# Designs tried in a protein design run: peptides against a protein of PDB entry 2AUS. Part 144

Target 1, 323 residues: chain A of PDB entry 2AUS
Amino acid sequence: ADIKREVIVKDDKAETNPKWGFPPDKRPIELHIQYGVINLDKPPGPTSHEVVAWIKRILNLEKAGHGGTLDPKVSGVLPVALERATRVVQALLPAGKEYVALMHLHGDVPEDKIRAVMKEFEGEIIQRPPLRSAVKRRLRTRKVYYIEILEIDGRDVLFRVGVEAGTYIRSLIHHIGLALGVGAHMAELRRTRSGPFKEDETLVTLHDLVDYYHFWKEDGIEEYIRKAIQPMEKAVEHLPKIWIKDSAVAAVAHGANLTVPGIVKLNAGIKKGDLVAIMTLKDELVALGKAMMSTQEMIERSKGIAVDVEKVFMPRDWYPKLW

## One batch from the design tools (peptide; made by RFdiffusion4, then SolubleMPNN)

Design b2_p19_6_s1 (from b2_p19_6, 11 letters changed)
Fold by OpenDDE base, seed 5:
Structure b2_p19_6_s1 (fold): chain B 323 residues (1-323), chain A 19 residues (1-19)
Amino acid sequence: as target 1 above (323 residues)
Amino acid sequence: REAERRERAAEELARLAAE
């Protein structure tokens, strides 16, 4: 999520009509919920699926999905995409994760050795998926972006770890324990980040959602439930973006592929095959798609398919047909 | 702390399931 992406402007004269669309912060409350994502503090105990089912009951929703499974015993950041935004989880599943973990060592190890060995686990690690995962039990490489030791108390090591999606912290701790020569296990785990979602003022509990929904439905106070739900655009902040002309929005919203003439600005470093977010000039999410060109090709070419549109989010009527 | 957090989470879950 922390990759700074340069913005390259292709058309500096492109304007947007303020009457078209619904910018993320200007949606009526019902529409905001329909295009919402909750930064849920998942409690320990329930499965991520049970928690999604409860959110659907609490908020009277037909559909919802989560941005990446947390084990029952694991608490913390679980993005839950609502209703029409449900499929935005496709952007969150591959996103990097951060955890705070408590590792318990099975023997005494000098602190300097703990620090030295844990630093060696920054970078590429080989993992085998646990037995309980739906993933094929093949060895796979995963990236550990960083390890920050927070506290060492005898045999207990509290640390923050940033990892590639689908890295198993339990397996990492087991491997660290082997490298230390004493063995180790994961005592506690909390997810503190899932892509653009982190522990901040947007983090809410299931209890908060019950209370905030009550305040809206019975007291007519929408402020709390509005604040508890993030716009779906939050769930794509970490993706490379392509901003399009108002004249291209309705076509893409109908499922047409994005062609090069529709591009106003784009992020640097897009490669062919990348998942990209197609945005309006008002930072509204139109669609997710697969880049068919690099950033450089999208700049240099005057024509061709820039993005193969895989999933439309924007309603077809928010922008007029201008073709 | 882990037992108390699990009890509170179980109680909150039981409340949300009973509503």
Scores: peptide ipSAE 0.012, ipTM 0.478, DockQ to the pose 0.084
Fold by OpenDDE base, seed 2:
Structure b2_p19_6_s1 (fold): chain B 323 residues (1-323), chain A 19 residues (1-19)
Amino acid sequence: as target 1 above (323 residues)
Amino acid sequence: REAERRERAAEELARLAAE
């Protein structure tokens, strides 16, 4: 999410009609909910599936999905995509995660040794998935991007950790404990980040959602529920983007692949096979797809399939058919 | 413009409820 991507302009004369589409910050409240994502503070206790079921009941929704399972005992950032946005969770599953963890050591270790050993766990680690995971229990590598020790109090070590998707913090703590020679276990875990979603002013509780829905339905006050729900475009902020001309939007919304002549601007560093977000010039999400070309090929070529469109989000009628 | 946007959003919601 912190990767600043350069924007390369292919067509500097491309304009957008202000009458077409529904920009993220200009959707009526009902439409905003249909294309929404909640940055939920998941409480400890319930499963991620139970929490999604509660959100569906609270907000009277037919469909919702979450951006990556938190264990029952784990609290914090759980992105929940609503209704027509439900499928956007596929962009969040592979996204990096951050946690704050409390590690309890099973013996006394000097603080200098704790700091030295924990620093050695930055980089590539070998993990085996836990018994309760739906993933085959094969050894796999995972990246630890950073470890920041926040506090050391005797045998208790509070730390922040940034990790590749599907890194098991419980397994990391077990390996740190073995390397320290005393053993360790995970006492507490909170997820503080999931891709573009973090602990900020957009983080809301289940109680907040109950109150905000009541204010809207009973008192006619939409402001609170509007702020509690992010536009689905938030869930793709960490992806490389391709912005398309108005005349290409309806075709892509009908499931047509994006061709090179439809591109107005794009991020640098797209590789063939990357997941990309196709955007309008008003920053509306049209579709997710697989890049069939690099950024350089999309600049140099005059024709060909740039993106294989996998998931359409935009309705077919927001932009006119211009073909 | 805001009334026309609300009308289009209502038409879309009606379509989405019929799916």
Scores: peptide ipSAE 0.005, ipTM 0.332, DockQ to the pose 0.029
Fold by OpenDDE base, seed 4:
Structure b2_p19_6_s1 (fold): chain B 323 residues (1-323), chain A 19 residues (1-19)
Amino acid sequence: as target 1 above (323 residues)
Amino acid sequence: REAERRERAAEELARLAAE
């Protein structure tokens, strides 16, 4: 999410009609909910699935999905995509995660040795998925982006860790304990980040959602529920983006593949096979798709399929058909 | 030394995984 992507402009004269679409900041409350994502503070105890079911009940929703499972005992950042936005979670599943973990050591270790050994776990690590995971139990490499030790109190080590999606913090702590020679276990875990979603003013509890929904339905006050729900576009902030002409929006919204002539601007560093977000010039999410070209090929070529459109989000009627 | 330590940790994990 923190990777600043350069924006390359292909058509500097491309304009957008202000009457078309619904920019993320200008959706009526009902439409905002239909295209929303909640940055939920998941409590410890319930499963991520139970929490999604509760949100559906609280907000009277037909559909919702979460941006990556937290274990029952794990609290913190759980993005919950609502209604028409439900499938935007596919952008969040592969996103990096951050956790704060409490590691308990099974023996006494000098702080300097703890700090030195934990720093060696930055970068590539080999993990085996736990028995309870639906993932094939093959050894696999995962990236640890950073480890920040927050506090050391005897045998208790509080640390922040940024990791590749599907890194098991319990397994990481077990390996750190082995490397220290005393063994260790995970005492506590909180997720503090899931891609673009973090602990900030947008983080809300289940209780907040109950209260905010009540204020809207009974008191006519929409402000709180509006702030508690992020636009679905938030869930794709970490993806490479391609911005398209108004004339291409309706075609993509009908499920047509994006061709090179439809591109106005794009992020640098797109590779063939990357998941990309197709955006309007008003930063509305049209679709997710697979890049069929690199950024360089999309610049140099005059024709061809740039993106294989996998999932449309935008309604077909927000932009006129201009072909 | 870091590569060898990661390789030994991988071998130890492979051994603990074969038990």
Scores: peptide ipSAE 0.000, ipTM 0.326, DockQ to the pose 0.011
Fold by OpenDDE base, seed 1:
Structure b2_p19_6_s1 (fold): chain B 323 residues (1-323), chain A 19 residues (1-19)
Amino acid sequence: as target 1 above (323 residues)
Amino acid sequence: REAERRERAAEELARLAAE
């Protein structure tokens, strides 16, 4: 999520009509909710599915989805996409995650040895998915991006860990315990990041949502519920972006693939097969799709399919049909 | 401009409720 991507401009003269679309900061409250994502602090106890069902009930919603399952006993950052934004969660599933974990050692180990061994687990690790996972129980590699030891108290080790999507922290702790020679288990786990969503001022509880919805419906105060819901564009901040001409927006919103002539600017480092966000010049999310070209090919070519459009989010009528 | 945006948002919400 923290990767700064260079922006390459193809058409520096491309302008956007201020009358077309609804930029994230210009959506009325009802429309903001329809295209919203909650950065939920999931409590320990309920499943991620139960929490989504409660949010639907609290906010009187027809549909919602979450940005990656947390186990019942795991708390912290659970992005919940609302209504028309529900399918934006597909951008969050492959995103990196951060956790704070409490590891309990089954024997005494010198602190210097704990620090040395845990540092060796930065990089590629081999894991087997647990029985409860919908993923086939085959051995697979996962990246541990970093391990930061926060505190060591005897046999208790509190640490922050950044990991590739679908890394199992319980399995990591088990392997660390084996490498230390004493064994270990995961005592506590909290998710502190899911892609662009982190522990910040946007993190809200289920109780906050009850109160904020009440303030809106009973007292006419929309400020709290507006701040508690992020625009769906937040859920794609970590993706490489392609910005398109106003004349291409309606075609993509109708499900047409993005062609090279529609591109105004794009991020560097796009590879064929990457998940990309197609944006307007007002930073509105039009669609998610699969890159069919690299950034370099999208610059050099005059024609062809740049992005295979997989999921449209923007309504068909926000921009005029020009075909 | 704000009135025109609110009108278009209301039209969209009405369409979204009919789908």
Scores: peptide ipSAE 0.005, ipTM 0.367, DockQ to the pose 0.027

Design b2_p19_6_s3 (from b2_p19_6, 10 letters changed)
Fold by OpenDDE base, seed 4:
Structure b2_p19_6_s3 (fold): chain B 323 residues (1-323), chain A 19 residues (1-19)
Amino acid sequence: as target 1 above (323 residues)
Amino acid sequence: REEERRRKSEEILEKLLAE
């Protein structure tokens, strides 16, 4: 999420019609909800699926999905995409995660040794998925981006860890415990980040959602529920972006692939096969797709399919057909 | 264990809806 990507402009004269579309900050409340993502503070106890079902009940929604499972006992950041935005979770599933974990050691270890050994777990680690995971129990590599020890109290080690998607913190702690020679287990776990979603002012509880929905429906106060729901565009902030001409928007919204002439600006560093977000010049998410060209190829070529459009989000009528 | 977890989960929902 924190990767700053350079923006390369192909067409510096491209303008956008202010009458077309619905920018994320200008959606009526009903439309905002239809294209929303909640940064939920998942309580410990329920499954992520139960929590999604509860949000649907609380907010009277037909569809919702989450941006990556948290175990029942795990609390913290659970992005929940709503209604028309439900499938934006595909952008969040592969996103990096951060956790705060409490590791309990099964023996006494000098603090200096704890610090030294935990630092060795930064980088590539080999993991086996837990028995209860729906994932085939194959050995796989995962990246640990960083480990920050927050506190050491005897046998209790509180630490922050940034990891590749699908890294099992329980397994990491088990391996740390083995490396320390005393063994360890995960006492507590909280997810503090899921891609662009973090612990900030946008983090809301289920109680907050109950209250905010009530304030809207009974008192006519939209402010709270509006702030509690992020635009779906938030869920793609960590992806490389391609911004397109107004004349290309309706075609892409109808499921046409993005061709090179439609590109106004794009992020540097796109590779063939990358998941990319197709945006309007008003920063509206049109679609997710697979890059069929690199950034360099999209700059150098005058024609061809730039993005294979996999999932359209924008309604077909927000922009006129200009073809 | 799963039944107990489910029960505790339902109790959380009931509390949320009673407020």
Scores: peptide ipSAE 0.121, ipTM 0.828, DockQ to the pose 0.054
Fold by OpenDDE base, seed 2:
Structure b2_p19_6_s3 (fold): chain B 323 residues (1-323), chain A 19 residues (1-19)
Amino acid sequence: as target 1 above (323 residues)
Amino acid sequence: REEERRRKSEEILEKLLAE
């Protein structure tokens, strides 16, 4: 998620009309909620689906979705996309995750051996999905990006781990325990990151949401609920972006594919088949789509389909039809 | 185990609705 992507400018003279659209930080509160994502601190106990149902009740919403399941016993970062933004969760499902885990060893192991063995689990690991997963129980490779040991207290090992989406920390701990020769189990797990969402000032509890909604509806104070909800554009920060001309926005908002002449600027390193975010020059999310060209092809070509538009988010009336 | 999990989830919901 922290990969700084270079921005290549294709049209340095392109301007945007300030009267069109609603930039993320300038949406009225009702519109902000309709295009919002909550960085929820999920409590231990409920399922991710139960928590989403509760948020819908608390905030009087028709639709919501979560950015990747946490097990009932697992706490921490659960992005919850609201109303018109609900489908943005598809950008978060493949995103990297970070966890803090407490591993309990079933025997005594020297600290130097613990550190040495855990470092060997950085990189590619082979996992089998647990029985409760809807995923076919085929062996699959997953990346462990890093393991940071935070504390060792006898048989208890507290560590931070960055992983590819769909890595099972419980299975990782089981394999570490086998490699140590004594066995181990996962005592506690908290998710500290899901793509662009992390433990920061935007992290809110279910109790915070109850209070903040009350302050808005009963007292007319919108500030708290406004801060508790992030714009949907936050949920695509980790994706490669393509910024388009004002004249192309309405067509894409109607479900037309993005053609090369509509591109103003784009991130470097886009490959054919990548999920990309189509943005306005005001950093509004228009749509998600599949890249049909590389960054290099989008620069070199004068025509053709650059992005196959899969999911439109922007309303059709925010920008005028100019075709 | 699932009944105990469900009970704990209901307790969280009841606390949220009582506020």
Scores: peptide ipSAE 0.115, ipTM 0.825, DockQ to the pose 0.055
Fold by OpenDDE base, seed 3:
Structure b2_p19_6_s3 (fold): chain B 323 residues (1-323), chain A 19 residues (1-19)
Amino acid sequence: as target 1 above (323 residues)
Amino acid sequence: REEERRRKSEEILEKLLAE
């Protein structure tokens, strides 16, 4: 998620009309909500689905979706995409995650041994999904990007862990416990990051949302609810991007595939089959799609389908038809 | 256990909406 991608300019003369579209910072409050994502601090107790239903009730919304299930007992970062932005959560499913976990050891282990063994779990690990997972129970590899031990108190080990999407922290802790020779279980878990969403000033509770909605509807104060909702473009910050000409925006917004002539600039390192975000020159999200070419092919070719458009977000009328 | 969990979740919602 933190990989800075180089931007390659294909057309350095391309300009954008300031009268077209609605940049993320220029949306009226109702439109901002329609294209919003909440960085929710999910409380322990409810399911992620129950919490989404509650947000819909609190904010009087027709639809919403979450950026990756947290178990009922797990708290922390749950991105909730609203209304027209609901399906932007598909960009967050493959994103890296960070957790703070409390591991309880079933025996006494010297601190030096705990530190040494936990460091060996950085890198590739083999996991089997738990029975409760909708994922097929096949052995699979997952990346542990880092393990940071925060505190060791006897048999209790508090640690931060960065992981590939779909890594099971409970299974990781079980394997660490086996490697230590005493066994272990997950006592507590909090998600501290989901792709571009983290514990920061944008993290809000369900109580905050109740209060902020009240301030808007009853008192006419929009500031709080506006700050509590991030633009949907936040949910794609970690994806490779392709920026397109104004003349290509309306066609893509109507569901046409992106062709090579429509590209103004793009990130380096796009591979065929990658999920990519199609952006305007004002950094508005037009659509998500599958790259049909590499970055190099998109530069070298004069024609062809660059992106198979899978999901359109932008309304059809924000940019004029220029075809 | 799931019914008890659901009841506790509904209690959280009722508190949030009564505020």
Scores: peptide ipSAE 0.110, ipTM 0.825, DockQ to the pose 0.054
Fold by OpenDDE base, seed 1:
Structure b2_p19_6_s3 (fold): chain B 323 residues (1-323), chain A 19 residues (1-19)
Amino acid sequence: as target 1 above (323 residues)
Amino acid sequence: REEERRRKSEEILEKLLAE
C-alpha cells in the first residue's frame, strides 16, 4: 500500500502565479512527451535495453531509460522514462517491486506445508546476487514484504510477492524449494508493480505505442499517445516531497541547493540522506535531491541547506529569476 | 543461445514495425 505521507504546511499564505510553469495536465503534447514516462508491458523475449531502443525508434526519441531491469524471459511493468525525463528512473530503481511467480516443485509436498514454509520467507532474507548482475556478488539482506499464494496445483505454486528493490525471485524460489526439502525452480515470472507503476489502465504494449504514434503523426489524433504517456511526476509519487515557493523555483532549476526559507510544505518522516522530490505548488517536479535535514529540522530551522540537489528536470525559463 | 535470443528479439521488432 502506498503509505500516504502526512503533509506539514510551513507557509499557509504562499500563493503561486498561474502564468508560471507547465503543470502536468497543461503540457502541450510535444512537451508532455519530453517529460513523459511510459508504463510499458514488456513482452517476454527481448532485454529491457532492447525494448528501450525500440521505444526510441517507434516514438522518434533521442533518449530514454528504464526504471529497473527485467530479465529477457520476464514480462510486465517496465517504466520507460523519455527524453528530458530519462533520469527520473533513479527514483524508480530503489522502489519496491511486486511480482507474480510460478514456482515448480521437484517433488510432492502437502499444501499445508507449502503454505507454512512460504509464510516463513516473509521478512528479511539473505541473498547472493547472480553472476550476470552488475552488483558485486556479496551476500546481502533483502526484505520480502509479503507473499500471497494465489493457486496451488500439485507441484505448481502461483504466488504474488512484494519485495525490496534488487531481490532475486529466482533465488527466493530456490531457497523455498530447499526449505520444502524437494527443491524448486522458477517456471514463470511477471512484474506487476514497480514503485508507483502497476498493472492498470496506464499499462501499454509496444504494439499500442506503434498504433498510437501512427494515429498522432498520420491522422492528427493525439489523445491515444497522450494517455499512453504519464507525466514524469508519476515516477516520483512514492518519494517524500518538498513543495517550494515560486521565488525558489528558478534557483533550484539552475542547480542551486534548496534552502529552508524556500519551503512551503513538506512530507512528514523525511530523514537525512533520503531521496526527495522538490515540487512546485502546482505539483511540477523541479528536481531530485538528497535531504540534508530531517522534516523536523526543516520545520525548526530558519536557514541552512535542506536538500542537496542532485538532478534538475525543470527548464530554467519556466519560472522567473527572483534573486 | 544468446544469438538465437537476439534473432527472435529482432523478429519481434520487425513484426511490430510491419503492422
Scores: peptide ipSAE 0.156, ipTM 0.847, DockQ to the pose 0.055

